# Peptides against a protein of PDB entry 3V4O, part 30

Target 1, 234 residues: chain A of PDB entry 3V4O
Amino acid sequence: DQPLAKDKVALLIGNMNYREHPKLKAPLVDVYELTNLLRQLDFKVVSLLDLTEYEMRNAVDEFLLLLDKGVYGLLYYAGHGYENFGNSFMVPVDAPNPYRSENCLCVQNILKLMQEKETGLNVFLLDMCRKRNDYDDTIPILDALKVTANIVFGYATCQGAEAFEIQHSGLANGIFMKFLKDRLLEDKKITVLLDEVAEDMGKCHLTKGKQALEIRSSLSEKRALTDPIQGTEY

## One batch from the design tools (peptide; made by RFdiffusion4, then SolubleMPNN)

Design b1_p11_2_s4 (from b1_p11_2, 5 letters changed)
Fold by OpenDDE base, seed 4:
Structure b1_p11_2_s4 (fold): chain B 234 residues (1-234), chain A 11 residues (1-11)
Amino acid sequence: as target 1 above (234 residues)
Amino acid sequence: ELKLQSYDPEL
């Protein structure tokens, strides 16, 4: 009855110090906080900050090497980003201005590769804007996804909308992480957990009408981040 | 005072 993970692996990327784009502040704290929480959930966590395109691609490759049949994979990204035609693009710190898809990492391509690993769960937490990049008029042709029914997307904002960080006295947190961290350790199906986060986030008067959590999932099993690792006792 | 900063590079 209790779902089991063969292993649990997370890659967390926070990009702040962009060379050709405005610098951000929240990813530093957000990655740190999420790292601590996921480690409490027995995730093997790799946390990286300010990655170039080359470094990001290498990090993803290494992340994929840790995935295998039944493994829970979680990718978190905080930084600049955009969404064109339903495809999410993470922007490396060395991306040009303007950037195009060839300068960025496509999340859906990563998902495709994760599916090839026959993972038990694929979770994407994308703390970035989802506005259309008008400077990129290319339509990427992606490989078809498999029907694995183990996919969860947590978008920090709605399609076409912006994600925000809240700053006070030099401190900054992303709005998404501000509420996610309060519930992440709960033993609940991941989609249920994110739904509760969405409700909490919706009460924030600062981002009402500006930012709202979007959950996109195809998850046929009651899988939670708290699921135990196979062969272990807790 | 709290300040919102967009992740949008255009801002």
Scores: peptide ipSAE 0.404, ipTM 0.870, DockQ to the pose 0.690
Fold by OpenDDE base, seed 5:
Structure b1_p11_2_s4 (fold): chain B 234 residues (1-234), chain A 11 residues (1-11)
Amino acid sequence: as target 1 above (234 residues)
Amino acid sequence: ELKLQSYDPEL
């Protein structure tokens, strides 16, 4: 039977103009392109750029308020980041150099809060590096996640690896978004869709051996971003 | 003219 979403909500964050870290270029275009695509999929999309820690936390809080039982939630982040002990940290533009976990937003904490909302689907698209931050010695103790079988992580790169943007003729796109945008509108289970994106990215000679998409999922139902919203025609 | 730029903050 056709799976239905109670609603579809996305928060897109692109951080570029860091105060104490190298500036990025691709997040601007990537957020814009993804916004347009997700709106075509009837997502309610909030797109924000260059957020401070305070603003990022507020944005996440507001995002969570829009989530409820059966709602599809999608979080996209493009910017600096790191991964320690399997936990992903998004870096606000006002983060110090070096930054620590207390300066950043932990994605797994957001997931925990989304689970409390009893969402129908939780998708995280993380376009950031996944290298260990040796300046952060914090060992996070996170609450145990529930077994909801509705979680999909699309990591732009492998564990311990870097993510890249392509700059050409004054334009810049993240490698991840370059390939994701070509398939995002396809009516396929989200993990299948991302798997195809991974194969497309794998054919890119620029990033062979440097960046590869990782899909981490626990998704027991055939959920797609194209799934219709309850009460709407399709 | 293609150039790769890492998201690595180079801490």
Scores: peptide ipSAE 0.407, ipTM 0.885, DockQ to the pose 0.753
Fold by OpenDDE base, seed 1:
Structure b1_p11_2_s4 (fold): chain B 234 residues (1-234), chain A 11 residues (1-11)
Amino acid sequence: as target 1 above (234 residues)
Amino acid sequence: ELKLQSYDPEL
């Protein structure tokens, strides 16, 4: 039997115009394109650009309020970020230079809160670098996660590596979104879909040896972004 | 020609 979503909610954040860090370009296009695609998949999408720490925290709080039992939750982030000790940190546009974990949003903390909502699916698409931030020596002590078997991480790059955007005469996607957008509407288990995206990305001559998609999942059901919402007909 | 720009702020 086909899995059903009680609802489908996505929060998309693209940070580009950093105050104290290099500016980016791709998040603008990436968020826009992903928004349109997810809406075609009947997601309720909140898309935000250039968020301060305060705004990011508020956005996450509001996102969490939309989650409930059986709801599909998707968080997409494009911007600066880092990974310390397996924890992913999204960097707000007003983060200081250098920044620390206290200035950033920890994705794993968000996951913990999503699990408390008893969601049907938790998808994180993180288009950010995963390099160690040497200026942050804090080892976060996270609460133990529940065993929900409904978690999917799509990292734009592998551990300790960088994520890139394409530069040419005009605006272009980040590498991750360039390939993700071509497959996002496919009716496939989300991990299978991402695996195919990873293969597509791997064929790109620009990123060979520089960026590779990493999928981390504990998804025990064949859940897809195309799964119908309960009580609706498709 | 296409080139890559890193998201790394290079702290």
Scores: peptide ipSAE 0.363, ipTM 0.862, DockQ to the pose 0.800
Fold by OpenDDE base, seed 2:
Order: structure tokens, then sequence, then C-alpha cells
Structure b1_p11_2_s4 (fold): chain B 234 residues (1-234), chain A 11 residues (1-11)
């Protein structure tokens, strides 16, 4: 019995030209390559670069409007970020130095809103650092999540660790995308796919002991990014 | 030889 998606929608955000923080390079290439791959998988993809806080919040709001019962939702973020008390924060390009949670977008809050849409699958690919932000002492009180069993987190790195990009003459990928792009089109359960990416990344001599993919999932069905859209023929 | 650049904001 092949799982079906009512629709497939992705929001890709790559922040690199920060005003008050170090510039990045890989998000440009990573967003571009991921866009092309997801479109091959019949995702409706919105790809945005260098978003301010206002623009990021608007982009997320518009993304949520495209979600509905049975829709596959994928959020990819590449840029600066941090993790405090189990909550992931994406940093807009106009964030102050230092930034706090009020300046950033909390991924877990987005997840809650996605759950309210009764989505068929919620995938988060977070290509950012997961280190504690000591300048943010706020402990967020999040609303309780529903038990939807359709959630997959692909963290580019381990809790408390850093994510990296490859410095090369010209344009190069971040470490996560370097390996993800080779397997993304495979017809496999998304958690299995990410597990294989994790193994590929683990063989990289550059990142051994520095960056490792973490998969956090509650996925009770064999859902894949390759799942066909209901009512369509391919 | 490839080098790595951290996404750490270095706060």
Amino acid sequence: as target 1 above (234 residues)
Amino acid sequence: ELKLQSYDPEL
C-alpha cells in the first residue's frame, strides 16, 4: 500500500549575508541544489535567501497557508542558529549581536502550527549550529505537541555541536548538503534515507569528531519524499 | 586540501 501525499510543499531558507555576524557561503549553493532536487520530487518549492526577521516570519506564515490535511511539509534552513533547552532557533540576517530568542524563529513553534494543519508529513532539515546561546537566558514555554507520528528532524550536527561548510576555490556545499544531495532522490522511507546520509557523512575524514548528522523522528508510516501526490499520474 | 568553516556565529 503506497502512501500518498495530498500535496508536497517545501520552504527553503538560506541566510548568509548577516549584518552583525560572520558571513557564510554555502547556503547559496545548498538552497539552489536542494531546490532542484525537491522539484524533481514534485515538491512545490519556495526558496529564499538572506531573510530579515520580518521576511522570515512572513515566509513561514505563507508556507503554513499552503499546508493542509495530508500535505507533506518540508522546511530547510541553512545559516546561523542555536539550540537552547531543546529548542532550535533560526537566526535572521538582521539579528542583533548578540541575538536572543525574540529576534529569532523557533522551529518547535513552527512544528506546532504545522500539526494544526493535519499534515501528512513534517520534515525539518536544519543546517545550522546547535550550540547554546549564553546571551539568551529565556526559557521558552512551548505549547504541548500533538501525537501525530509524522515528524522527522534532520539535524546537520549533534546537540551542542557546530555545523560546517567546505572552503573551496569557488562555490562549495555545506557538509550536510554534500552528502544529502547524493541520496535525496532515493525511494526510501525518509528516516532510512537520512540514516544512510549519516553513514556517508561519518566516513568523511574532515568532520570525524566535529560534525555528525542526528535524526530525531516520530514516524509511524513508511513515508518517503518520493511518495506520489494523490490524484496525479507520473 | 579542503578546509572547514564553522557556522558558529561566535557570539
Scores: peptide ipSAE 0.393, ipTM 0.879, DockQ to the pose 0.839

Design b1_p11_3_s1 (from b1_p11_3, 5 letters changed)
Fold by OpenDDE base, seed 1:
Structure b1_p11_3_s1 (fold): chain B 234 residues (1-234), chain A 11 residues (1-11)
Amino acid sequence: as target 1 above (234 residues)
Amino acid sequence: MKLQSYDPELK
């Protein structure tokens, strides 16, 4: 039997115009394109650009309020970030240089909160660097996650590596989104879909040896972004 | 075509 979503909600954040860090270009287009695609998949999408720490935290809080039992939750982030001790940190545009974890949003903390909502699916698409931040010596003590078997991480790059954007003819797309957008509407288990995206990305000569998609999942059901919403007909 | 890193270039 086909899995059903009680609802489908996505929060998309693209940070580009950093105050104290290099500016980016791709998040603008990437967020826009992903928004359109997810809406075609009947996601309720909140798309935000250039968020301060305060705004990001508020956006996440509001996102969490939309989650409930059986709801599909998707968080997409494009911008600066880092990974320390397996924890991913999204960097707000007003973050200082250097920044620490207290200035950033920890994705794993968000995941924990999503689990408390008893969501049907938790998808994280993180288009950010995953390099160690040596200026942050904090070892976060995270609460243990529940065993929900409904978690999917799509990292734009591998552990300790950088993510890139391509600028061509005045347009810029992140490498991740460049390939994700071509397959996002496919009716496939989300991990299978991402695996195919990873293969497509791997064929890009520009990023060979520089960026590779990493999929981390604990998904025991064949859940897809195309799964119908309960009570609806497609 | 330009490849731009998302490296924050912390200082």
Scores: peptide ipSAE 0.437, ipTM 0.905, DockQ to the pose 0.770
Fold by OpenDDE base, seed 5:
Structure b1_p11_3_s1 (fold): chain B 234 residues (1-234), chain A 11 residues (1-11)
Amino acid sequence: as target 1 above (234 residues)
Amino acid sequence: MKLQSYDPELK
């Protein structure tokens, strides 16, 4: 049978104008393009740019309030970030240099909270570097995740690697979004869709050996971003 | 075309 979503909600965050870190350009366009695409998929989309730590935490809280049993939740982040011990950290624009985990938002903590909402699908699209932050010696002890088999991570790059944006003629797009946007509207299982994006990205001569999409998933059902919302026609 | 890293360049 056709899988159904109770609702579809997305939070998109693009951080560019960092106070103490290099400024970025691509997140502006990437958030805009992704917003338009997700709205075509009937997602309720909240798009925010250049968030402080306080604002990011508030945005996540508000996002979680929109989640409930069977709801599809999608979190997209473009900006600075790092990965320590398998945990992904999104960096607010007001983070110090160097920053530590206490200054950042842990994606896995957000996932834990989403699981408590009994969501139907949890998708994380993380367009950030995944390099180890040697300035953060914190070893996080996170609560064990439930076995929900409805989790998909799309990492813009490999573990320990960097993510890039392409700048040309005054325009800038992240490598990840450049390829994701071409397939996002396809009616396919989300992991299959991302796998095809990975292959497309792999053909890009600019990023060969530098950036590759990683898909980390536990998804036991054929869930797609195109899945209809319960009570609506399709 | 120019590639720009998202590296935070921590100090």
Scores: peptide ipSAE 0.471, ipTM 0.917, DockQ to the pose 0.783
Fold by OpenDDE base, seed 4:
Structure b1_p11_3_s1 (fold): chain B 234 residues (1-234), chain A 11 residues (1-11)
Amino acid sequence: as target 1 above (234 residues)
Amino acid sequence: MKLQSYDPELK
């Protein structure tokens, strides 16, 4: 009855100090807070900040090497990004201005590779803008995804919308992480958990009408981040 | 408090 993970692995990327784009502040704190929470959930967490394109691709490759059949994989990204034709692109700190898809990492491509690993759960938490990049007129042709029914996307904002950070007295947190951190440790199906986060976030008067959490999932099992690792006792 | 957009401000 209780779903089990063969292992739990997370890659957290926070990009702030962009060379050709506005600098951000929240990813530093957000990655830190999420790291601590996921480790409490017995995730093996790799947290990285301010990655170039080369470094990001290497990090993803290493992340994929840790994935295998039944493993829970979680990818969190905070930074600049865009979405074209349903494809999410994470922007490295050394990306040019303007950037194109060849300068960025496509999340859906990563998902495809994760599916090849026969993972037990694939979670993407994308804390970035989802506005279309008009400077990128290419339409990427992606490989077809498998029907694995183990995919969860948590978008910090709606399609075509922006994500925000709250800055106060030099401190900054992303709106998404502000509310996610309060519920992340709850023993609930991940989609249910994110739905509750969405409701909490919706009560924020600062971002009402500006930013709202979007959940996109194909999850046929009651899988939670709190699921125990197979062969272990808790 | 102020909000800062993650908009890359492409040009």
Scores: peptide ipSAE 0.471, ipTM 0.916, DockQ to the pose 0.802
Fold by OpenDDE base, seed 3:
Structure b1_p11_3_s1 (fold): chain B 234 residues (1-234), chain A 11 residues (1-11)
Amino acid sequence: as target 1 above (234 residues)
Amino acid sequence: MKLQSYDPELK
């Protein structure tokens, strides 16, 4: 009995051209490739690059408006970021140096809002560093999350660790996307799919001991990105 | 190949 999605919506954000921080390269290609893959999976995809704080907040707001009961929501972010006290923060391109939580978008706050929409699946793919930001001493008081058992986090790296991109001639992916793109179209439970990506990444000699995929999930149903949309002939 | 960190290198 395959689960059905009421709809499938994805927001992809790739930040590269930071004003006050080192520029990145991979998010451009990563967002592009992920966009094409998710569209093949019948996701409605909004892909944006180099967003200011204002633009990022607006993009998230618009994304949330597309969510509803039973909708699959996927948020992908590639760029600078940090993690303090278990909270993940995405950094806009116009963030100051150093930045604080007030300059950034908290992923867990977005999750809370997604839960209010009674979504069928919430997937976060975060291709950013997870090191602590010592310049931010804020301890956010977050609203309690619901027990919805439909949450999947794919962290490009381990807690406290860095994420990397490959620098070479031609089109280069971040390490996470390099392996994710090879399996994303597979008809498998999303946590199983990510687990296989983790194994593939673990075989990469370049990142051994430096970067490893972490999966954090509460997913009680066999939900896949390939799940058909309700009312369609899939 | 060379790896480039996403570390923001905060100052």
Scores: peptide ipSAE 0.453, ipTM 0.910, DockQ to the pose 0.857

Design b1_p11_3_s2 (from b1_p11_3, 5 letters changed)
Fold by OpenDDE base, seed 4:
Formats: C-alpha cells, structure tokens, sequence
Structure b1_p11_3_s2 (fold): chain B 234 residues (1-234), chain A 11 residues (1-11)
C-alpha cells in the first residue's frame, strides 16, 4: 500500500549573478532552505549556484547518472527562464542577451532522459518566469515522451506570467518557496501538497493577480516526497 | 515589502 522509492535524488540550481541580465537575490536563500528540507526527507541533494551553460549541462548529466529504476528524481530551478510553445528553458548565468534555446537547458528534454531511467517519480519545481521569448523564434522538436504517469510540474507562476521575489530588510525569498517550505515535509501526495501551497500563495495580497502556482501532473500513484526508501527502516 | 520580477529584461 505504501509507495516506496528505490532512492531519492534532487538537483537544485539557483542562478542569480547573471552576466547580461538583471541579478536576482532569492535563489540563494531558496536553494538553501529547500536543500535542508529535502535532506530531512532523506533526499540525496546536490545544490549548485550560478551555473554557466557548461556547468548546468554537466550538473544535469551527473544528476541523471544518479537516477535509476524506481528512483525519485526532483529538479528545482530558480532563476531567469522562459517558456516557448510549452517548453521550459532554464537560463545559465553566462547566457547572452538576448538568449535563444541553444543557450539554455530545456526541461522537457531532461524529463525525456529521466523517463529513460525508468524513475519512480519525476518532480520539476520551476521558479522562473514563463513569458515567451520573442527573440527565440525556433520551434524545438522534442522526442516524444513515454506514458509513465509519474510526472509532476510545479510552476511558480502561470503560463505567460512572471515570477517574483519578495524583499524585506535585505532578505529575499521567492514567493513560491515562501509557501512551499511551510508544507514540504507533510506526508501527502505531492500533487495534493502543491495544491495546498497554491492556496496559500493565493492568499498573498502582494502577488494576487500577478503570480499563481500552476500544477501540471500525470501521477497515477499516491506518491509523496516522504515516501520511504526501499530497504530502509524509519 | 517590495517585489522584484524575475523578468530577464531582454534587449
């Protein structure tokens, strides 16, 4: 009855110090807080900040090497990004201005590779803008995804919208992480958990009408981040 | 409190 993970692995990327784009502040704290929480959930967490394109691609490659059949994989990204034709692109700190898809990492491509690993769960938490990049007129042709029914996307904002960080007295957190951290340790199906986070975020008067959490999932099993690792006792 | 957009401000 209780779903089990063969292992749990997370890659957290926070990009702030962009060379050709506005600098951000929240990813530093957000990655830190999420790292601590996921480790409490017995995730093997790799947290990286301010990655170039080369470094990001290497990090993803290494992350994929840790994935295998039944493993829970979680990718968190905070930084600049865009969405074209339903494809999410994470922007490295050394990306030019303007950037194009060849300068960025496509999340859906990563998902495709994760599916090849026959993972037990694929979670993407994307804390970035989802506005279309008009400077990128290319239409990427992606490989077809498998029907694995183990995919969860948590978008910090709606399609075509912006994501925000809140700054107060020198401290900054992304709006998404501000509410996610309060519920992340709850023993609930991940989609249910994110739904509750969405409701909490919706009560924030600062981002009302500006930013709202979007959940996109194909998850046929009651899988939670709290699921125990197979062969272990808790 | 102030909000800062993650908008990349593309040129």
Amino acid sequence: as target 1 above (234 residues)
Amino acid sequence: MELQSYDPELK
Scores: peptide ipSAE 0.494, ipTM 0.922, DockQ to the pose 0.782
Fold by OpenDDE base, seed 1:
Structure b1_p11_3_s2 (fold): chain B 234 residues (1-234), chain A 11 residues (1-11)
Amino acid sequence: as target 1 above (234 residues)
Amino acid sequence: MELQSYDPELK
């Protein structure tokens, strides 16, 4: 039997115009394109650009309020970020240079809160660098996650590596989004879909040896972004 | 075609 979503909610954040860090270009287009695609998949999408720490935290809080039992939650982030000790940190546009974890939003903390909502699916698409931030010596002590078997991480790059955007013909896209957008509407288990995206990305001569998609999942059901919403007909 | 890193260039 086909899995059903009680609802489908996505929060998309693209940070580009950093005050104290290099400006980016791709998040603008990436967020826009992903928004359109997810809406075609009947996601309720909140798309935001250039968020301060305060705004990001508020956006996440509001996102969490939309989650409930059986709801599919998707968080997409494009911008600066880092990974320390397996924890991913999204960097607000007003973050200082250098920044620490206290200036950023920890994705794993968000995941924990999503689990408390008893969501049907938790998808994180993180288009950011995963390099160690040596200026942050904090070892976060995270509460143990529940065993929900409904978690999917799509990292734009591998551990300790950088993510890139590509500029072609005046347009800039993240490498991740460049390939993700071509398959996002496919009716496939989300991990299978991402695996195919990873293969497509791997064929890009510009990023070979520089960027590779990493999929981390504990998904015991064949859940897809195309799964119908309960009570609806497609 | 140009590639731009998302490196935050921390200092």
Scores: peptide ipSAE 0.496, ipTM 0.922, DockQ to the pose 0.761
Fold by OpenDDE base, seed 2:
Structure b1_p11_3_s2 (fold): chain B 234 residues (1-234), chain A 11 residues (1-11)
Amino acid sequence: as target 1 above (234 residues)
Amino acid sequence: MELQSYDPELK
């Protein structure tokens, strides 16, 4: 019994040209490569670079409007970020230094809104640091999540750790994307796919002991990014 | 090859 998606929609955000923080390089290439791969998987992909807070919030709002019952939603983010008290925060390019939660977008809040759309699958690929932001002392009170059993988090690094990009001959890729791109088109349950990516990344001598993929999931069905869209023939 | 951290280097 092949799982079906009503539709497949992805929002990809790559922030690199920060005003008050170090510039990054990899998000440009990573977003581009992921865009091409997801389109091969028949995702409707919106790819955006260097978003301000206002633009990021608008992009997320528009993304949510495309979600509905049974739709596969994928959010990819590459850029600066932090994690406080289990909550992941994506940092816009116009964020102050230091920034606080009010300047950033909370991923868990987005997840809540996605759940309200009764999506078939919620995938978050977060290519950012997960270190504590000591300048943000706010403890967010989040609404309780529904038990939808359709959630997959792919963290590019471990809790409290940093994510890295690799510079090679003038080109840059995030370590996460370097290995993800080799397996993304495989017809496998998304958690199995990410587990294999984690093993591949673990063999990288440059990031051993520095960066490791963390998979957090509540996925009760064998959902894959390759799942066909209902009503379509391929 | 060289690694670059995504550390925001907060001030």
Scores: peptide ipSAE 0.491, ipTM 0.923, DockQ to the pose 0.799
Fold by OpenDDE base, seed 5:
Structure b1_p11_3_s2 (fold): chain B 234 residues (1-234), chain A 11 residues (1-11)
Amino acid sequence: as target 1 above (234 residues)
Amino acid sequence: MELQSYDPELK
């Protein structure tokens, strides 16, 4: 049977104008393009740019309030970030240099909270570096995740690697979004869709050996971003 | 085309 979503909600965050870190350009366009695409998929989309730590935490809280049993939740982040011990950290624009985990938002903590909402699908699209932050010696002890088999991570780059944006003729797009946007509307299982994006990215001579998409998933059902919302026609 | 890293360049 066709899988159904109770609702579809997305939070998109693009951080560019950092106070103490290099400024970025692509997140502006990437958030805009992704917003338009997700709205075509009937997602309720909240798009925010250049968030402080306080604002990011508030945005996540508000996002979680929109989640409930069977709801599809999608979190997209473009900006600075790092990965320590398998945990992904999104960096607010007001983070110090160097920053530590206490200054950042842990994606896995958000996932834990989403699981408590009994969501139907949890998708994380993280367009950030995944390099180890040697300035953060914190060893996080996170609560064990439930076995929900409805989790998909799309990492813009490999573990320990950097993510890049392309700048050409005054335009800037993240490498990840450049390829994701071409397939996002396809009616395919989300992991299959991302796998095809990975192959497309792999053919790009510009990023060969520098950036590759990683898909980390536990998804036991054929869930797609195109899945209809319960009570709506399709 | 130019690539710009998202590296935070921590100090």
Scores: peptide ipSAE 0.476, ipTM 0.919, DockQ to the pose 0.789

